# Peptides against a protein of PDB entry 6D0Y: the designs that were tried, part 105

Target 1, 225 residues: chain A of PDB entry 6D0Y
Amino acid sequence: ETEDHLESLICKVGEKSACSLESNLEGLAGVLEADLPNYKSKILRLLCTVARLLPEKLTIYTTLVGLLNARNYNFGGEFVEAMIRQLKESLKANNYNEAVYLVRFLSDLVNCHVIAAPSMVAMFENFVSVTQEEDVPQVRRDWYVYAFLSSLPWVGKELYEKKDAEMDRIFANTESYLKRRQKTHVPMLQVWTADKPHPQEEYLDCLWAQIQKLKKDRWQERHIL

## One batch from the design tools (peptide; made by RFdiffusion4, then SolubleMPNN)

Design b2_p19_4_s3 (from b2_p19_4, 9 letters changed)
Fold by OpenDDE base, seed 3:
Structure b2_p19_4_s3 (fold): chain B 225 residues (1-225), chain A 19 residues (1-19)
Amino acid sequence: as target 1 above (225 residues)
Amino acid sequence: SSKLKEAREIVEKFEKSLE
């Protein structure tokens, strides 16, 4: 495949096809694997780009990376390293919108067996530990809690299945922070939230309540009412 | 609808609103 063709294939995956998405992803993974010897750098860049720019295709690209990782473990590792570097860069630049999406993307990679559960737990421990930092703006603390909680719909089940004790500790710390934080600083969230009429309930509190419900239901996707 | 699906949609909707 030419470089231009690879770009087209990667960008258009998941679009209307006579075949199933799973079949298309498997086929694309095979094509990409075969082209790695000649176009590894290009493929890596393309995957990083679409991972950042096409949030609507998150599960498509995490699945694709999972398939590639299974075929070529080294490439999967290189991709994760690239994404982690991008996350660090986004955090340093205070690009909260990109950073939080990257965290969610990485979270779903745990489900795709690309990232180990303990590694993700460690990341979340680091995030929640920011709530204990002294002399930092609350907006920073709030964002890291948001990044953690907003990612749990994609990875909470897996993490609790493998690291329940550690997750409970993180939850306890999160709950403690949410109870003691000043809600009058809600305007500070305007740095990374839309300036629109705020719901009656503060967003983090609302998100926390939803996550607690998911936890109570053991993170089941299908719920029998 | 599942609670998990709803939670994902809420997060995605929120993030989309920030773009």
Scores: peptide ipSAE 0.117, ipTM 0.755, DockQ to the pose 0.023
Fold by OpenDDE base, seed 5:
Structure b2_p19_4_s3 (fold): chain B 225 residues (1-225), chain A 19 residues (1-19)
Amino acid sequence: as target 1 above (225 residues)
Amino acid sequence: SSKLKEAREIVEKFEKSLE
């Protein structure tokens, strides 16, 4: 495959096809695997790019990476490393919208067997630990809590199955923080964009309530009519 | 729909509103 063709294949996966999505993903994974010897850097870059820029295809690309990781474990590791670097860069650049999406992407990679559950738990422990830091503005503390809670719909089930005790501790710390934090309209959401400050909404409390309900229901996907 | 799906949609909708 040519480099341009690879870009097209990666960008267009999941679009309308006569074949099932699963079949297309497996096919693409095979193509990418075969081309890694010649286009490893290009493929890595492309996957990182679409992982950041196409949020509507999150599950498609996490699945693709999962399939590719199963074929080439080393590449999967390199991809995760690249994504972590990107997350750090996003945080450094105060691009919190991108950062939170990357956290969610990484979270779903746990379901795809690319990232180990304990590693994700450790990341969330680090996030929630920010709430205990004295020199960190509340807006940043709130963001880390948001990043944690907003990712749980994608990975909470798996993490509790594997690390229930640790997760309970994180939840306890989160609850404690939410109870004691200032709820004045501080520009919490100002963190989301440097150019357009957003008013602080009681979204964290609402999100917490929803997550608590999911936890209570043991993260079961119940169909409601 | 599933509860998890709904939760994901709520999060996504919120984030979209921030754009």
Scores: peptide ipSAE 0.129, ipTM 0.761, DockQ to the pose 0.023
Fold by OpenDDE base, seed 4:
Structure b2_p19_4_s3 (fold): chain B 225 residues (1-225), chain A 19 residues (1-19)
Amino acid sequence: as target 1 above (225 residues)
Amino acid sequence: SSKLKEAREIVEKFEKSLE
């Protein structure tokens, strides 16, 4: 396959087809696997790009990566490393919208058996630990809490099934932070989006309440994949 | 619909409003 053709195949997966989505994903995984020896770097870049730019297709691409990982475990590891690098770059660039999508993507990769549950728990522990830092703006602390909580609808069930004690600790720390944080917004400190101020504190409280309900209901979900 | 699905939709709706 040519690089242009690979791009087309990856970008168009999940669109109207005579075949089922599952069949198309399996087929594409086979094509990509065969082309890894020649186009690994390009495929890695393409998958990272669609992961951050096409959030509406999140589950499609996480499933695809899961299929690829099952075929080539080394590629899966390299992909995760690339995603982590991209996440760090997004954070450095203050592109928080992109960053949160990447976190959610990584979260769903746990369900796709690409990332181990303990690794994701460790990431969330790192996120929540930011709330303990005194030399960073609250808006940044809030974002890490948001990134954690807003990802739980995708991975909370799996994490609590595997690491309930660790998750409870993270929840306790999160709750403590939410209770003690200030509830005032200063425009000059808003880093989530400069163009559109939003009531992020009110949203965090609402999100927390929703997540608490999900936890109470044992993260009821029939199928994640 | 599942409660998880509803939660995902709420999150996505909020994030879309920030675009």
Scores: peptide ipSAE 0.119, ipTM 0.755, DockQ to the pose 0.022
Fold by OpenDDE base, seed 1:
Structure b2_p19_4_s3 (fold): chain B 225 residues (1-225), chain A 19 residues (1-19)
Amino acid sequence: as target 1 above (225 residues)
Amino acid sequence: SSKLKEAREIVEKFEKSLE
């Protein structure tokens, strides 16, 4: 495969075809694995790029990475390392939307058996610990809480199944913070986007309520009644 | 209904509104 062809294959995966998505992903994983000796760096970059720029295909690419990880464990590790580096770079560049997408991507990688549940719990512990930092703007604390809570729809079930006690502690800390934080209608979240200010009070509290409901419903993906 | 799917959609809709 040429580099250009690899790019095309990776970017177009998930498009409608005569074959199932699972079959296509398995096939692509095989192609990519075979090309790793010659194009590892390119493949890593491409996967990081689509993970960052195509959030609508999150589950497709996390699944693909999961398949690749199963074939080549070292590659999976290198990919995660690259994603963490990218997350740090996004945060440094104040690309908070990109950062959130990356956190969500990493979250779903837990479901794909690429990242261990304890590692993700540790990341979220670190996020929520920012709420305890002194002399930092509330917007920073709010963002990390948002990054945590907004990722739970993708990984909350898995984390509570394996690390319920730790998750409960994180939830308790989160709840405590949300109760004591300053409520303001001033768009303190403007650092997240220059285009549209969002009411801070409304979303985090609503998100919290929604996540609490999911937790209460035991993170069920489907309710019959 | 899928509560998790709904939650994901709500989050995604919100994030899209910030783009």
Scores: peptide ipSAE 0.126, ipTM 0.760, DockQ to the pose 0.023

Design b2_p19_4_s4 (from b2_p19_4, 11 letters changed)
Fold by OpenDDE base, seed 4:
Structure b2_p19_4_s4 (fold): chain B 225 residues (1-225), chain A 19 residues (1-19)
Amino acid sequence: as target 1 above (225 residues)
Amino acid sequence: SAALAQARAIVEAFEKSLE
């Protein structure tokens, strides 16, 4: 495969095909593995790029990385390291939009057996610890809480199954912060929820409420009537 | 609706608002 062709293959995976998505991903993983000796850096960069720029294909690419990691563990590690480095850079630059997608991507990599649950828990501990920092804008604190909570619909079940005590601690800290934070109640930051007495509430409070429901339901999907 | 679906919807709505 040529470098340009690899880019095309990676960017177009998951699009309409006569074959199943699973088959296509397995095939692509094989192709990428074979080309790692020649194009490792390019493949690494491409995967990092699609992780942040194509959120609609999140699960496709996390699955792909999972398959690739199973084939080449070293590359998987290098990929995660690259992603973490990118995340750190995004955070330092206050590029929250990029960062949140990276966090969610990393979160789903736990489900794909690329990142260990304890490592993700540690990351979330670090995120929530920001709420305890002094002389930090609330918007920054809010974002880290959001990054944590917004990832749980994808990985909360796995983390609680393996690190329930640590997760409970994080939840306690999160709850404490949410109770003491200043609420803006800006309409554009509010979400309509028909299941609540107050159908429109602040986004973090709303998200927290839903996450609490998920936790209460053991992270199982149930219909609320 | 399912709590999971609602949580994801909140996430998506918020992220959309940042655009």
Scores: peptide ipSAE 0.214, ipTM 0.793, DockQ to the pose 0.019
Fold by OpenDDE base, seed 5:
Structure b2_p19_4_s4 (fold): chain B 225 residues (1-225), chain A 19 residues (1-19)
Amino acid sequence: as target 1 above (225 residues)
Amino acid sequence: SAALAQARAIVEAFEKSLE
C-alpha cells in the first residue's frame, strides 16, 4: 500500500459498499496491520486525524481501532497515548469543543476493549475532582462535569458493571457540585416527548436528569412514550 | 424513543449549538 492509498482507505471506510460495515472494518484492520512495519507512523497520524476531525464516524473509527488493537496490542497503546496527548494539548489551548469530543472518543474505546474500565473511571475521578479546585472559573468546573456526563451515554453501562462503587462516588460528588453551582437559563436542547417530560432547565441540570434516568434503568434502552 | 438515544441527542444538540 502507498501512503495515499492508506489515507483513502481510512478516510472512506464506512461508505456505501456491497459488503457489510463489519466486514469492511475487519478487512481494513488487516490491511493496516500488514502495513504497520512500513507505515506505522503514517497510519497512527491518519487515525488520530480522522478520530479528531470526523465526529460523524466516531463509532466506525473506535471499532476500527478496537479491531486493530486486537491484532497489534502495542499499536493500540500507542494510539491511546497519542489521543491522550492530543486531549492535553486541547485543554491547554482551551479548545473545549475538541477536548470534549476526544473524551467521548476515549470513552467509546472502552467498549471496544482498547481502554480498561478502571482507567476510564480514574480519568473521570480526576475530571470531577476539578470541581473542588479553588479560585478557578466556573466554566472550567462545568466543562469537566459536562465531559464526564456527556460521555456516559456511551460508556456508563460498562463502567457501572465493573466499577459501580467508584462510579457512585463520582455521581455523589457530581450531584453535590450541581446543587451548589451558579445556574444560567439555557433553552431546551430538544423537545422532550416522554411520559416524564423535563421542565426548562440549565443544560447541565437537564443532562444530569437524563443521566440519572439512564442510571436508574441500568443503562438499558427504554422506550419513552 | 429510547432514553439512551435521548441522552445522546441532548449531548449532540448542545455541541452543535456551540459551533
Scores: peptide ipSAE 0.215, ipTM 0.798, DockQ to the pose 0.020
Fold by OpenDDE base, seed 1:
Structure b2_p19_4_s4 (fold): chain B 225 residues (1-225), chain A 19 residues (1-19)
Amino acid sequence: as target 1 above (225 residues)
Amino acid sequence: SAALAQARAIVEAFEKSLE
């Protein structure tokens, strides 16, 4: 495949097709694998780019990476490394919206068997440890807690199935921090949903409550059980 | 709604508000 053709294939995957999405992803994974000897760097860059810039296709691309990782484990590792580098760059550039999305993307890669559960737990431990840093703005501490909590809807089930004790420790630390932090009352940080289960709470407290409920529900949705 | 849907909605709404 030419570089331009590869770009087209990667960018357009998941769009309307006569074939199933699963079939298309499997096919694309095969094409990419075959072209790795000649276009590894290009493919790596393309996958990182779409992973970063097309949030609406998060599960499509995590699945694709999962399939490709199954075919070429080394490339999967290189992709993860590239994504971690991108996360670090985003944080360095104070692009926290991109950063939090990348954390979520990495989280879903656990479900796709690309990232091991212990590695993700370690990342979250590092995030929550920021709450213990001294002489830093609360906004920094809040962001890392948010990055952790906001990823759990995607990976909480898997992490608790494999690392429940470690996750409980992280939860305890998170709860402790949330109890002692100063609550914010900025409108943009308040819950903004149609349902608004906790309209009186700020975003972190509300998110925490929902995550606690999700945990109590064993990370399952009642209506789909 | 279910807890999962609510959690995701909160996340998405918050992030959207920061754009």
Scores: peptide ipSAE 0.232, ipTM 0.810, DockQ to the pose 0.019
Fold by OpenDDE base, seed 3:
Structure b2_p19_4_s4 (fold): chain B 225 residues (1-225), chain A 19 residues (1-19)
Amino acid sequence: as target 1 above (225 residues)
Amino acid sequence: SAALAQARAIVEAFEKSLE
């Protein structure tokens, strides 16, 4: 494959096809694996780019990386390292919108067996520990809690299955912080849910309530026809 | 709607509002 062709394949995966998405991803993983000896750097850059810039294809690319990781463990590691580096850079630059998405992407990589559950738990422990920092703006504390909570719809089940005690500790710390924080009540930080005709609720409180419900339901997704 | 779907929707809606 040529570099241009690889770019096309990676960018267009998940688009309309006569085959299933799963089949296409497996096929693409095979193609990419075969081309790693010649185009590893290019493939790595492409995957990092689409992982960052195409949030609508999050699960597509996490799955693809999972498949690649299973074929080439070293490459999977390099990809994770690149993503972690990007996350750190985003945080340093105060690019919180990019950072939160990267956290979610990494979270879903746990489900794809690319990142170990204990590693993700450690990351979340670090995030929630920010709530204990002195002389920092509440917005900083809020963001790290948001980054944690907003990722749990994707990875909470796996983390509680593997590290329930540690997760409970994180939840306790989170709850403690949420109880003592000052609520902003700013419209941009309020969320309206379509399923209930209630006034907009403060975002973190609303998210916390939903996460608590997920936890109570043991992270089971119920489908209603 | 299931709690999982609701949680994801809340997250997505909030992030969309930041755009």
Scores: peptide ipSAE 0.230, ipTM 0.803, DockQ to the pose 0.020

Design b2_p19_5_s1 (from b2_p19_5, 9 letters changed)
Fold by OpenDDE base, seed 1:
Structure b2_p19_5_s1 (fold): chain B 225 residues (1-225), chain A 19 residues (1-19)
Amino acid sequence: as target 1 above (225 residues)
Amino acid sequence: SETERAQKLLLERLEELKA
């Protein structure tokens, strides 16, 4: 395989084809494994790029990485390390949109047996611990809470099954922070009628309520978020 | 969705590989 061909294969996976998505992913994992001796760096870079730039294909690429990790454990580790470096770079550059996508991607990698649950819990503990730091802008504190909560639809079930005590502590700290933080004023931007009685809510409080409901429903989603 | 279904099937395969 040429480098250009590998790029095409990776970028186009999940698109309409004559074969099932399952077959395509298994096939691509095999192709990539075979080409690692010659194109490891290129493949690593390509996977990091699509993980970062194509959030609509998140579950496709996490599954691909999971399959590849099962074939080549060392490469899986190198990929995670590269993703963590990218996350740090995004945070350093204040690219919060990219950073949150990376956190969600890493979260789903737990389900794909690429990242251990305790490691993800530790990451979330670090995120929520920012709320306890002094001399940190609230906007930054809010983002870390947002990154944590918004990732739970992907990994909350797995983390609670394996680390329930630690997760409860993180939730308690999150709840405490949400109660004491300054609320952003949300003006009434829509005309409310009898059929739409629910007023607009502050975004983190709204997200918290959604996650609490999801947790109550044992992490079973009715619709894809 | 088709993607979710594919992921579930592949996750099952991953579990089998680890066993």
Scores: peptide ipSAE 0.024, ipTM 0.634, DockQ to the pose 0.049
Fold by OpenDDE base, seed 2:
Structure b2_p19_5_s1 (fold): chain B 225 residues (1-225), chain A 19 residues (1-19)
Amino acid sequence: as target 1 above (225 residues)
Amino acid sequence: SETERAQKLLLERLEELKA
């Protein structure tokens, strides 16, 4: 395999193929494992890139990383480290859009047995703890809550199954913050459904309500919205 | 082996996600 060929294989996984996605992922994991001795750095960079730039393929690439981690545990660790570094860089650069996708990706890696559930819980505890920081912009506090809540569709079930008490604490802290935070009131400028008129909701309050509903539904999504 | 079990589990997860 050449470097360019590896890029093509990684970027195109999940696209139209004569073989099943499962077969393609298993095959690609094998190819990548075999090429690690020669192209580890390149493969690492490529996987990090697609993780942050192709959110539509999030579950495909987390699964790929999971398969690869099962084959090469050390590489899996290096990948997570690289992703954490990238997350830190994104946050430093105030690239919150990229950062949130990285958090979601890391979250789904828990389901792929790459990141331990307690580690992810600890990360979310750290995120929500930002709400208690003084002399920081609310937008920063809000973002960390957003990053936490918006990642739960991917990992909430797993975390509650294994760390329900800790998760309940995080939820309580989150709820407390949402109740006391300042809210920007925006007049309703959009036309809502006439049959079910509802007021325009603040984005975090709306997300909180959605996550509460998801939790109540045992983390099973009924509709993809 | 543990590796084989992990791979199977991940593939099963993928199937569930596709459904």
Scores: peptide ipSAE 0.029, ipTM 0.667, DockQ to the pose 0.035
Fold by OpenDDE base, seed 5:
Structure b2_p19_5_s1 (fold): chain B 225 residues (1-225), chain A 19 residues (1-19)
Amino acid sequence: as target 1 above (225 residues)
Amino acid sequence: SETERAQKLLLERLEELKA
């Protein structure tokens, strides 16, 4: 495969095809695996790019990375490292929209067996711990809580199955923070379809309520798309 | 959705490959 062809294959996966999405993803994983010896850097860059710039294909690319990780564990690790670096860069640049999406992407990688559940729990513990820091703007504290809560639709089930006690602690700390923070009215972008936002509620309070409902429903949405 | 279905099926495949 040529570099240009690889780019085309990666960017177009999940689009209309005569074959099933499953077949296309498995096929692409095989192609990428075979080309890693020659185009590792290019493939890594391309996957990082589409993971950041094509949010509509989040589950497609997390699944692809999962398949690739199963075939080449070292590459999977390098991909995660690259994504973490990108997350840090986004935060440093105050690009919170990109950063939160990256957290969601990483969260779904737990389901794909690319990131261990305990590692993700540790990340969320670090996020929520920001709420306890002094001399930190509330907007920053709120973002970390938002990043945590908004990622749970993707990974909450897995994390509670593996680390229920730790997750309960994180939830307790989150609830405590939400009760004492100053309320603001910022729009919330819901990432799941089962629940509708409540305009009368503050965006983080609304998200918290929705996550509590999701947890109660055992992390299953009523409507499956 | 189609993507969710695909992910589920491929995760099953991942488990097979991991084992």
Scores: peptide ipSAE 0.029, ipTM 0.664, DockQ to the pose 0.051; fails the geometry check
Fold by OpenDDE base, seed 3:
Structure b2_p19_5_s1 (fold): chain B 225 residues (1-225), chain A 19 residues (1-19)
Amino acid sequence: as target 1 above (225 residues)
Amino acid sequence: SETERAQKLLLERLEELKA
């Protein structure tokens, strides 16, 4: 495959086809694996790009990466490293919208057997630990809590199955913070754009309630959050 | 093979998510 053709294949996966999505992903994974010796860098860049720019295809691309990881563990690792670097860059640039989506993407990679559950737990521990930092703006603390909570629909079940004690501790710390924080909307966060199902509640409190309900339901989503 | 099994599981996961 030429580089241009690879770009087309990667960008168009999941679109209308005579074959099933599963068949297309399996086929694409095979094509990409075969071309890694010649186009690894290009493929890596393309996957990182579509992962960032096409949030509507999150599960498609996490699955694709999972398939590739199963075929080539080293490449999967390189992809994760690239995504982590991108996350760090986004955080440094205060690009909250991209950063939170990247966290969700990484979260779903746990389900695809690309990222280990303990690693994701460690990431969330680091996020929630920001709430304990002194002399930092609340907007910073709020965002990291938001990033954590908003990612749980994708990975909460897996993490509680494997690291329930650690997750409970994170939840306790989160709850403690939410009780003591100033409960005013911070427009500069720009991470909450959808209409609230409970407009009378502050956005983090609302999200917390939704996640608690999801947890109570054993992470079986009955309705879209 | 282990790889084949993993791939199958991932595809099944996708099917569940997209169903």
Scores: peptide ipSAE 0.028, ipTM 0.655, DockQ to the pose 0.036

